# Peptides against a protein of PDB entry 5T59: the designs that were tried, part 12

Target 1, 112 residues: chain A of PDB entry 5T59
Amino acid sequence: TTPTMQSTSLLTEHLGYPPISLVDDIINAVNEIMYKCTNAMEKYLMQRNIIGKKDFSDEIKIGTAKLESLLENSVDKNFDKLELYVLRNILSIPSDLLEENRFRLLHHEKLV
Target 2, 90 residues: chain B of PDB entry 5T59
Amino acid sequence: EHIRFQRLVQVCNKALEESIRKLQSWEKIHECFPNYGQTREGIENLTVCQQQVIKLWSNLSRVEFDAIFHERSIEEKLNQLDDLINKARS

## One batch from the design tools (peptide; made by RFdiffusion4, then SolubleMPNN)

Design b1_p9_5_s4 (from b1_p9_5, 7 letters changed)
Fold by OpenDDE base, seed 5:
Structure b1_p9_5_s4 (fold): chain B 112 residues (1-112), chain C 90 residues (1-90), chain A 9 residues (1-9)
Amino acid sequence: as target 1 above (112 residues)
Amino acid sequence: as target 2 above (90 residues)
Amino acid sequence: NETAKKLLS
């Protein structure tokens, strides 16, 4: 099922923040981690760019850029799936409960 | 009873594992450094780099995701959501 | 960034 405005409102009230905010935090975090990893790889290899009498700096820069692209594509693909799954199956309210009764339960819980 | 938070953790782990899979391929790593990887020392450097970046990925993701879950109180909120749904259906 | 360097070192 797809999220509705009603479910989003109810969940926002329950969570204290919109459901999408959690997903945004996760995605932002993994993106940051991704670039930390690729940056570390480049720096590590650039410190070891000369083997014998050959300088592999250009190859290292190109190679690490390719790896970054591969990782970016994979992250985008997998975390897009994650976003859909979380919003549809985890941070969701069954359609049969999207009535006045559900609303009352949320209010009651807040007061307790 | 409480299933949503467990599912959240599972899907996060799966996404992380699948994302790093490309870097776990030695063939893909080597292809990016065709000449560098023809040297003994280059192979050694790439091997260490590959192993360490995978560990870094795992460690950083664990720390950051746990922090997010804590800051958002998501386990508690999802458990409450499960309880509310179960109560509504009883 | 800095942590990354340490782990790869």
Scores: peptide ipSAE 0.127, ipTM 0.942, DockQ to the pose 0.019
Fold by OpenDDE base, seed 3:
Structure b1_p9_5_s4 (fold): chain B 112 residues (1-112), chain C 90 residues (1-90), chain A 9 residues (1-9)
Amino acid sequence: as target 1 above (112 residues)
Amino acid sequence: as target 2 above (90 residues)
Amino acid sequence: NETAKKLLS
């Protein structure tokens, strides 16, 4: 089920880049988005840190950090699954086609 | 005929939805701010914050993922891959 | 509203 070197090479030729590069882009993007979200949340609440006579700055910092950790764990879990799924089931060449040398179609189509 | 790109979009959406699910829980949000959330104004602020961060998550992910898909020409490439595989099996 | 807009930057 794990992608072979042969399939990776063929897909790299087809895509113009290694399959893992797409996954890397996706994961890098979601990580960036995640921290933008948590940063925005902290800043928003810190602008509203005083209610009445109480300053909730410390609680806000701790609370937003907890939410960030919660989100990080969820992102890591779900996008690890995504990576495996994409590389195995989407960016893949069926083994039967590799065994039968039917992958030649990739080269044939590329060469017109 | 073309199924791989559809699956890519689906799995991306699923991962995004599952990832943000914890922040969609008011209980979990409130638990992180036990004293702040006991005030009326605090509850209001947290409510707005929760709603807006979810929107931000959705909007940013849509824009960024679409950009990636475009830059990598992944729809076209996956459609071509589907066609090649189907042709080989025919 | 505008306060929410600040969060969305």
Scores: peptide ipSAE 0.133, ipTM 0.940, DockQ to the pose 0.016
Fold by OpenDDE base, seed 4:
Structure b1_p9_5_s4 (fold): chain B 112 residues (1-112), chain C 90 residues (1-90), chain A 9 residues (1-9)
Amino acid sequence: as target 1 above (112 residues)
Amino acid sequence: as target 2 above (90 residues)
Amino acid sequence: NETAKKLLS
């Protein structure tokens, strides 16, 4: 079930921030981590670019770029799934709680 | 009783694990460095690099995600949400 | 390999 505007509003009130903000934080974090990892990988290998008398710098640059792309695709796929799951199944309000009487309960709890 | 935060942690871990899986494949790593990986020293370097980057991935994600969860007070908020739901259904 | 770890961290 797709999150409703009502659910979003209630959860925003409860959380103090929109549910999507949490997901954004997570996704931004993993993206940053991803590039830190690939950058570190490239630097590590570039410091070891010469084996014997052969310079593998070009191959390393291309190879690490390929790995970065591979990781990017995987991150995108898996964290898109995560976003959907979190918003639909974790940061969600069951339909029975969206009724007027239940809505008041959530509001009341905030005021108490 | 409280299930949502546990689920959040689980799905985060799953996403992280699935995301790094390609880098855990030696075959994929080696394919990216076809000539470099034909040398003994190259293989050694790639092996160490692979191991260390996976550790870096794990460590950074743990630290950063924990920080996010703390800053957003998400465990408390999700527990409260569970309680509200349970109360409403009782 | 601690040296390698430091290089990547």
Scores: peptide ipSAE 0.122, ipTM 0.940, DockQ to the pose 0.016
Fold by OpenDDE base, seed 1:
Structure b1_p9_5_s4 (fold): chain B 112 residues (1-112), chain C 90 residues (1-90), chain A 9 residues (1-9)
Amino acid sequence: as target 1 above (112 residues)
Amino acid sequence: as target 2 above (90 residues)
Amino acid sequence: NETAKKLLS
């Protein structure tokens, strides 16, 4: 089920930040890591671009770009799934706790 | 009793693992460097590169994700959430 | 190992 406004508010109060913020941190991190990896790969190979009498610089650049694209697509797909799962199943409030009396419990625990 | 944080770690690991899977394929790597990979030295370079980039991916993700989890106090918060839910159902 | 170090650095 999709998170409700009420659940988001309650979780924000509990966490001290909106649930989406955690996901954003994760996604931003993996994106950064992704580009660090591909950049490192390119640099490594570019330092080894000449074999024998042939310069493979162009092939290396194209090849690493292709790998980057593959990785980008995979990251996007998998972390979109992660986002949905986390927000729906981990950072979620059961419906029974969203009732008026149970709503007070989360708030009350915060105050007491 | 406490399940949410464990699930978070699991799904993060799964996403990371699935994301890097294509780079773990030697065939896919080689296809990107068809001529370079026809040389002995090229194959050696690609082999090392592939192995090390996978390690880099793993190491960086571990460090960065742990940092995020710590900064967001997410284990504690999720444990508390579990406890609250359990209490409410008792 | 030196080669690996360069990539990971």
Scores: peptide ipSAE 0.131, ipTM 0.940, DockQ to the pose 0.016

Design b1_p9_6_s1 (from b1_p9_6, 5 letters changed)
Fold by OpenDDE base, seed 2:
Structure b1_p9_6_s1 (fold): chain B 112 residues (1-112), chain C 90 residues (1-90), chain A 9 residues (1-9)
Amino acid sequence: as target 1 above (112 residues)
Amino acid sequence: as target 2 above (90 residues)
Amino acid sequence: MYFMKEIEL
């Protein structure tokens, strides 16, 4: 079930913020974590770029970039799914409650 | 009775686990460093790197997501939502 | 942990 304007409004009132804001926080956090991880990998390996008499700096830069791309793709895919699931199944109002009398009940319960 | 927050945690964990899966593959790691990984020292460095990045991913995500959940009071809000829905249906 | 130090740098 796709979120409706009514559902979004009710949830925003209940949460104190739009449902999408939570998802945005999660996605922003994982993106930050992702780049911290890849940056750490690059730094760690670049400190160990010379083995014997060979400098592997270029290979390390390319390799870490490839890993970053792989991780980016995976994060995008999985957290897009997460966004859909959260908004549709977790931060959602069942359709049977999207009635005038149920809206009043929800507001009444909130105020009590 | 209270199911929404549990589901949120589960789906977050699943997304995190699925996202890091490729980095858990030694084959994938080695493929990115084909010549570096042909050296003994390179293999050792990559092994440590792989282990550490996975730990870092897990630790950072735990801390950051818990902070988000706390700041948004999401457990309380989702529990309240469950209660409201259940009450409305009764 | 090695990587935490790298991030802090």
Scores: peptide ipSAE 0.158, ipTM 0.939, DockQ to the pose 0.046
Fold by OpenDDE base, seed 3:
Structure b1_p9_6_s1 (fold): chain B 112 residues (1-112), chain C 90 residues (1-90), chain A 9 residues (1-9)
Amino acid sequence: as target 1 above (112 residues)
Amino acid sequence: as target 2 above (90 residues)
Amino acid sequence: MYFMKEIEL
């Protein structure tokens, strides 16, 4: 079930923030983590760029960039799925609760 | 009875696990460093790098996601949501 | 961990 404007309003009231804000926090966090990981990897390998008499700096830079791209693609794909699932199935209100008689229950419980 | 927060944790863990899957592949890592990985020392460095990156990914995600969940009080809010739904269906 | 130190530096 696709989130409705009504469910979003009710959940915003319940949570104290729009449901999408939680997802945004999660996605922003994983993106930050992703770049920290790839940066650490590059730094680690660049400190070990010379083996024997050969300098592998260029290969390391290209290789870490490729891994970053792979990770970016995977993060985007999987967290897009996460966003969809969370908003539709976790931060959601069943249709029976959106009926007029049940809709009042959410408001009533908050007031009590 | 309370299921939504558990599902949130599960879907987050799944997304994190699937996202790091490519870095868990030695073949994929080696392909990115074809000449560096032909040396003994290079293989050793890449092996350590792979292990450390995966651990860093896991540790950072745990700390950051737990912080988000705490700041948003999401476990409490989702439990309350479950309770409201159950009451409405009673 | 070593990688954590690298990020903080």
Scores: peptide ipSAE 0.149, ipTM 0.938, DockQ to the pose 0.047
Fold by OpenDDE base, seed 5:
Structure b1_p9_6_s1 (fold): chain B 112 residues (1-112), chain C 90 residues (1-90), chain A 9 residues (1-9)
Amino acid sequence: as target 1 above (112 residues)
Amino acid sequence: as target 2 above (90 residues)
Amino acid sequence: MYFMKEIEL
């Protein structure tokens, strides 16, 4: 099921932040890690760009760019799936608890 | 009893593993460096590069994700959510 | 490890 505004509000109150904020942190982190990895690859290979008096700098730059694109596509696909799963199945409130009486219970627990 | 945080960790690990899968392919790596990879020294450099980037990916993700989980107190909050749900259904 | 060192620096 798709998260409702009501569930988002309740979870925001419980967490102290909107549920999407956690997902944003995760996605931002993996993106940063991704570019650190590809940058490290390029630097490592560029320091080793000459083999047998032949300069492979252009090939290295193009090749690392291709790998970066490949990784970007994979990260995007897999973490989009992650976002959907987390928001729908982990950071979620069952529909029966969104009933008026159950809704009050959640608020009561917070106030106590 | 407490299941949500465990699931969060599992899906994070799965996403990370699937994301790096293509870089684990030597064929994919070599295709990006067709001439460089025809030299002995080039192959050696690419081999080291592939191995190190995979390790870097794993190590950085572990550290960063753990930091996020801690800063957001997500284990505690998800456990509390499980408890609230279980209590409401009892 | 070279990669880790480069990132940490």
Scores: peptide ipSAE 0.159, ipTM 0.939, DockQ to the pose 0.050
Fold by OpenDDE base, seed 1:
Structure b1_p9_6_s1 (fold): chain B 112 residues (1-112), chain C 90 residues (1-90), chain A 9 residues (1-9)
Amino acid sequence: as target 1 above (112 residues)
Amino acid sequence: as target 2 above (90 residues)
Amino acid sequence: MYFMKEIEL
């Protein structure tokens, strides 16, 4: 189920930041890593672009672009799943804690 | 029982592993370089490249994700959340 | 790391 506004507010208070911020950090990080990896691959191969008398630069550029696209699609798919799972199952508050009497638990613990 | 942080680590690792899976396929790598990969030297270069990029992926993700978890104090916060939930249910 | 060193990343 989708997190409620109340759950988000309570978690924000508990965490010191909105739950989505953690996911954003993770996604931003993996995207950066992804491009570093594909860039590294391209550079490595481009330094080795000539074999014998043949220059494979064009093939390397096209090939690495294809791999980048492949990785992008996979990252997007898998980390979209991650986002949903984290927000729904990890950074979540059970409904019983959202009731009036237990709403104060998070607030009380913060004050103590 | 603290479970949420372990689950976070697990799903992060799973997402990372699933994301890099296609690059772990030699066939997928080779098909992107059909002529380059027909040469002995090309195969050697692609082999090293594949191995090293996977290693780079793993190492960078470990360092960056650990940094995020530390900066966000997420283990502590999730443990506290587990404790609160368990207390409420007791 | 050899790969990073090799490509100056």
Scores: peptide ipSAE 0.144, ipTM 0.939, DockQ to the pose 0.047

Design b1_p9_6_s2 (from b1_p9_6, 6 letters changed)
Fold by OpenDDE base, seed 4:
Structure b1_p9_6_s2 (fold): chain B 112 residues (1-112), chain C 90 residues (1-90), chain A 9 residues (1-9)
Amino acid sequence: as target 1 above (112 residues)
Amino acid sequence: as target 2 above (90 residues)
Amino acid sequence: SYFMKDIEL
């Protein structure tokens, strides 16, 4: 199920940060990595843009841009799924613990 | 007993693997460079490029994700969460 | 490798 407000609050207290912050870190990281990879590809190929008497610079630029787009789409799709899974199944509190008496357990452990 | 952190790692790895899948396809790589890839040197360059970018993807993701997990103390926190849940259900 | 040369982690 979708995370509730109370579960988010409890998890924030437990983690020391909102659960979404972890996901944000992950997504930001992979985005950075993605562009580092595509940039590296372009630079590598652009240093090898001339074969024989032909200059393939334009084709390389277009081609790497296409690959970047493909990677972007895939990253977006897969890490959107990751976000949902993490927030729903990993950084989540079971419904049986989302009761008044169960909240005390989490608070008690924090105070000890 | 402790399952959440393991699942986090698994899901991260799965997302990374699925994301790079397109670049692992030689056909898709070649399709993006139709004329360049018709030359011997072009094919060689594309081959090396493909191999290296996949390695770069893997290495960077490993380092960065481990850093995130450490900074967020997520293994410890998830283990504690597992313990709390198990304790509550006992 | 070329790809790792000047990349900041």
Scores: peptide ipSAE 0.226, ipTM 0.942, DockQ to the pose 0.049
Fold by OpenDDE base, seed 2:
Structure b1_p9_6_s2 (fold): chain B 112 residues (1-112), chain C 90 residues (1-90), chain A 9 residues (1-9)
Amino acid sequence: as target 1 above (112 residues)
Amino acid sequence: as target 2 above (90 residues)
Amino acid sequence: SYFMKDIEL
């Protein structure tokens, strides 16, 4: 079930921020973490780029880029699912409570 | 009775675990460094790298996500939401 | 660890 404008408004009032803001924080965080991880990998290996008489710098750069791409794809896929699930099933208000009388009840409870 | 925050934590953990899955595969790692991984030292370096990046992923995500949850007071807010919904249905 | 020392949390 897709969130309604009414649900979003009620949740925004309850949370103090729009539900999407939480998801944005999560996604932004994981993206930052992802690139920190891949950067760390590259740096670690580039400090160990020469073995014997061979310089593996180019292979390391290409390889870490490939790993980054793999991780990006996985992050995108899994956190897209997360976004949908959170907004639809966690940060959601049941449709039966979106009726006018129930709406008032929620407001009343919040103010008490 | 309080279920939403637990679910949030669960789906976050699942997304993080599934996202790092490919880096947990030695085969995937080795494929990216076919010649480097043919050397003894290369294998050793890749092994350490794989282990450390997975740990880094776990540690960073734990710290950052906990910070987000705290800053957004999401556990409290979701518990309150559960309570409101349950009360409205009672 | 090497990976953690140069990264700010």
Scores: peptide ipSAE 0.219, ipTM 0.942, DockQ to the pose 0.050
Fold by OpenDDE base, seed 5:
Structure b1_p9_6_s2 (fold): chain B 112 residues (1-112), chain C 90 residues (1-90), chain A 9 residues (1-9)
Amino acid sequence: as target 1 above (112 residues)
Amino acid sequence: as target 2 above (90 residues)
Amino acid sequence: SYFMKDIEL
């Protein structure tokens, strides 16, 4: 059920880019968003690090790092699943269209 | 008729929702700040932080993913793919 | 909010 070289080539021609490039864009975006979120958390709490004459800076740094790690693991897991699903079930060509007659039809439709 | 782009949006939303789920747990947040979270002010700060980061996550992902989909013309391309497949099977 | 003031959307 894994994508074939033939289907990848056809989809690349159709899309104007390899299917994996879309997934890469998505994953890169979510990674950037993830770090923006965790950085914002740390900065917000670090501006509020002193309570009752006690400095919680070290605890805040450690705590936000733990949350970042937790989020990283979840993002990795869920977007790995996304990648597989997209490439197998969305950006895919059914086997019947990979036959010679159907392949020609794809090229014909592109030219029309 | 056109199903692939809808599925793409759905799977993206699911991945985003599942990814942020741990941060939606107050217990998980509090566990990371055991002493800070024992103070009234600390609890208040963590509460605001949790709410705001979830909103930031949602807003940034919406804007960035829409931009990607537009730049890649993916809705149009997936619709064309659906049409092509349906035509070939008719 | 604090979280969005310096973020470009």
Scores: peptide ipSAE 0.222, ipTM 0.942, DockQ to the pose 0.050
Fold by OpenDDE base, seed 3:
Structure b1_p9_6_s2 (fold): chain B 112 residues (1-112), chain C 90 residues (1-90), chain A 9 residues (1-9)
Amino acid sequence: as target 1 above (112 residues)
Amino acid sequence: as target 2 above (90 residues)
Amino acid sequence: SYFMKDIEL
């Protein structure tokens, strides 16, 4: 089910932060990791760019850029799915608990 | 009884594994360096590069994601959420 | 390894 404003409010109170903030942290982290990986790969190969008196610097730069693009596309696809799953299925409140009587119980438990 | 945090870890691992899959393909790596990979030394360098970048991906993601989970106290919060849901249904 | 050098974990 799609997250509701009510669910978001309750979860924000429970977590101490909006549910989306966790997802943002995860996505920001993987993006940083992705570029660290591709940068390390390029640097490693650029230090080994000469083979048999031939300079492969241009090919290395182009090739690393291609791999970065492939990784970017895959990260975007898979972590979009992750965001959707987390917000819908993990950081979610079942509909039965959002009913009026169950909703009051949730608030009561926070105060006890 | 507590299932949400386990699912969070699982879906994170799945996303990370699926994201790095293309780099795990030697064919994909080699295609990006067609002439460099025609040399023995180039193949050796690409082999090491592929292995090391995959390890770096795994290590960085483990450390960073664990830090996020700790800073957000997400295991505790998700366990509490599971308990609240189970209590409400009992 | 080279890949871990100067990269904070």
Scores: peptide ipSAE 0.217, ipTM 0.942, DockQ to the pose 0.049

Design b1_p9_6_s3 (from b1_p9_6, 6 letters changed)
Fold by OpenDDE base, seed 1:
Structure b1_p9_6_s3 (fold): chain B 112 residues (1-112), chain C 90 residues (1-90), chain A 9 residues (1-9)
Amino acid sequence: as target 1 above (112 residues)
Amino acid sequence: as target 2 above (90 residues)
Amino acid sequence: MYYMKDLSL
């Protein structure tokens, strides 16, 4: 089920921030980590680019780029799934609490 | 009783693990460096690189995600949400 | 025995 506007509003009040903000933080973090990893890998190999009489710099650059692309695709796929799951199943409010008489529950708990 | 935060951690770990899966394949790594990987020294370098990048991925993600969870107070908030839902259903 | 440097940022 897709989150409703009411659910989002209530969760925003409860969390102090919109639910999507948490997901954004997670996705931004993994993207940064991804590029740090591939960059580190490239640097490591580029420091070891010459073996015997051969310079493998070009191959290393191309190869690392390929790995980066693979990782990008995988990250995008898996964290898109994560986003949907988190917003629908974790940061969600059951329909029972979305009734007029139940809206007071979250508000009441905040005041107590 | 409290389930949402546990689920959050689980799905984050799953996403991270699935994302790095291809880099865990030696065959996939080697395919990206076909000539470099034909040398003994190249294989050694790639082996170390593969091992280290996986560790780096794991360590960085742990640190960064824990920081996010802390900054967002998400464990506490999700526990409270669980409590609210359970209370409403009782 | 050879020393190998760990990956770093």
Scores: peptide ipSAE 0.141, ipTM 0.938, DockQ to the pose 0.034
Fold by OpenDDE base, seed 3:
Structure b1_p9_6_s3 (fold): chain B 112 residues (1-112), chain C 90 residues (1-90), chain A 9 residues (1-9)
Amino acid sequence: as target 1 above (112 residues)
Amino acid sequence: as target 2 above (90 residues)
Amino acid sequence: MYYMKDLSL
């Protein structure tokens, strides 16, 4: 089910932060990791750019850029799915608990 | 009884594994370096590079995601959420 | 002697 304003409010109160903040942290982290990996790969190969008196620097730069693009596309696709799943299925409150009587129980538990 | 945090870890691992799949393909790596990969030394360099970048990906993601989970206290919060849901249904 | 540098940040 799609997250509701009510669910978001309750979860924000429970977590101490909006649910989307966790997802943002995860996505920001993987993006940073992605560029660190591709940068490290380029540096490694650029240190080994000469083979048999031939300079492969241009090919290495182009090739690494292609791999980065492939990784970017894959990260975007898979972590978009992750965002949807987390917000809908993990950081979610079942509809039965959102009913008025059950909703009060959730608030009551915070005070006990 | 506590299932949400386990699912979070699982979906994170799945996303990470699926994301790195293209780099795990030697064919994809080689295609990006068509002339460099025609040399013996180039193949050796690409092989080491491929193996190490995959390890770097795995290590960095483990450290960073664990840090996020800790800073957000997400295991505790999700366990509490599971308990609240189970209590409400009992 | 030949040595290899590992990938790093």
Scores: peptide ipSAE 0.124, ipTM 0.937, DockQ to the pose 0.033
Fold by OpenDDE base, seed 2:
Formats: C-alpha cells, structure tokens, sequence
Structure b1_p9_6_s3 (fold): chain B 112 residues (1-112), chain C 90 residues (1-90), chain A 9 residues (1-9)
C-alpha cells in the first residue's frame, strides 16, 4: 500500500519530520559507508601494489572500481527495497485509522 | 506488541547483509584481480583486505545507523505509533 | 604471520 498524503501528514506531525527523511538519512549513510569501504580497499591494496618486479597499480585501480560497481548495484537494489518496505509497512498508518473520528483520536492522544 | 522498530532494525540489517554479499565471495574478489591474485602475496593481501572491509562495513553501519535512530528518536516514536494504533483498535 | 596494517578511513 502506497502512503497517502494524509498518512504522511499525520506521521510528520508524530515524528516531527517527514517519514522520507529517515529513509534519506539511512540511504545517505550507507552510500557514504560504501565509498569509505571501497576507498579503504583501494588504499590498502595500492600500498601493496608492487609484488616482485611487477607493479599492479592499474589492475588494483580497475579491480577496486569493479568491486565498487558491484557494491553500488547491491546497495541500490537492497535499499530501494528497504525504502519501499519502511514507508509502506513501518512508517505507515492503517487505513481504518485515517477516518475522521480516528484521526481526532490520534491527535487527542498526542496532546495528552 | 511493539513491532515496528524491531522490523526497522531487521530490514536494515537484512539490507546491509545482502548488500555486502558480493564482497563476501572470494570468487568475486579474485576475478577482479586476476593477475594480482595469482601471486602468493597478492592472495594474502586480498584475503586480509576482504576480511577487513567486511568488518569495516559492519562497524561503520552499526555506528551510523544507531546514530540516525537516536537522532530521530525512532524507537520511541515507533513504539508510540504502535501504542496509538493498538489503542485505537481496542 | 607478520602484522599487516589494518584498513582504515
């Protein structure tokens, strides 16, 4: 079930921020972590780029980029699913509570 | 009775675990470094790198996500939401 | 086994 404008408004009032803001924080965080990880990998391997008489710098750069791409694809896929699930199933208000009388109840409870 | 925050944590963990799955594959790691990985030292370096990046991923994710959850007071808010919903249905 | 530098930011 797709969130309604009414649900979003109620949740925003309850949370103090729009539901999407939490998801944005999560996604931004994992993206940052992802690039920190790949950067760390590259740095680690580039410090060990010469073995014997061979310089593997180019292979390391290409290889790390490939791993980054793999990770990007996985992150995108899995956190897209997460976004949908969170917004639809966690940060959601059941439709039966979106009726006017239930709406007032939620406001009343919030103010108490 | 409080279920939403637990679910949030679960789906976050699942997304993180599934996302790092590719890096957990030695085959995937090795094929990205086909010649480097043909050397003894290269294999050793890649092995350590793989192990440590997975740990780094886990540690950074834990710290950052916990910070987000705290800053957004999401456990409290979701528990309250559960309570409101349950009360409204009772 | 010799000590190796840890991955770090």
Amino acid sequence: as target 1 above (112 residues)
Amino acid sequence: as target 2 above (90 residues)
Amino acid sequence: MYYMKDLSL
Scores: peptide ipSAE 0.139, ipTM 0.938, DockQ to the pose 0.035
Fold by OpenDDE base, seed 4:
Structure b1_p9_6_s3 (fold): chain B 112 residues (1-112), chain C 90 residues (1-90), chain A 9 residues (1-9)
Amino acid sequence: as target 1 above (112 residues)
Amino acid sequence: as target 2 above (90 residues)
Amino acid sequence: MYYMKDLSL
């Protein structure tokens, strides 16, 4: 199920940060990695842009841009799924713990 | 007993693997460079590029994700969460 | 000996 406000609050208390912050870190990281990879590809190929007497610079630029787009779409799709899964199934509190009496357990452990 | 952190690692790896799938396709790579890939040298360059970018993807993601997990103390926190849940259900 | 430069940031 979708995370509730109370579960988010409890998890924030437990983690020391909102659950979404972890996901944000992950997504930001993969985005950075993605562009580093595509940039590296472009640079590598641009250093090898001339074959024989032909200059393939334009084709390389267009081609790497296409690959970047493909990768962007895939990253977006897969990490959107990841976000949902993490927030719903990993960084989540079971419904049986979302009772008044169960909240004390989390608070008790924090006080120890 | 402790399952949440393992699941986190698994889904991260899955997302990374699925994301790079397009670049693992030689056909898609070649399609982006139709004339360049018609040359012997071009094919060689694309082959090396493909292999190395996949490695770069893997290496960077490993380092960065491990850093995130460490900074967020997520393994410990998720283990504690598992323990709390198990305790509550006992 | 032929050297190929690796992809790098």
Scores: peptide ipSAE 0.122, ipTM 0.937, DockQ to the pose 0.035

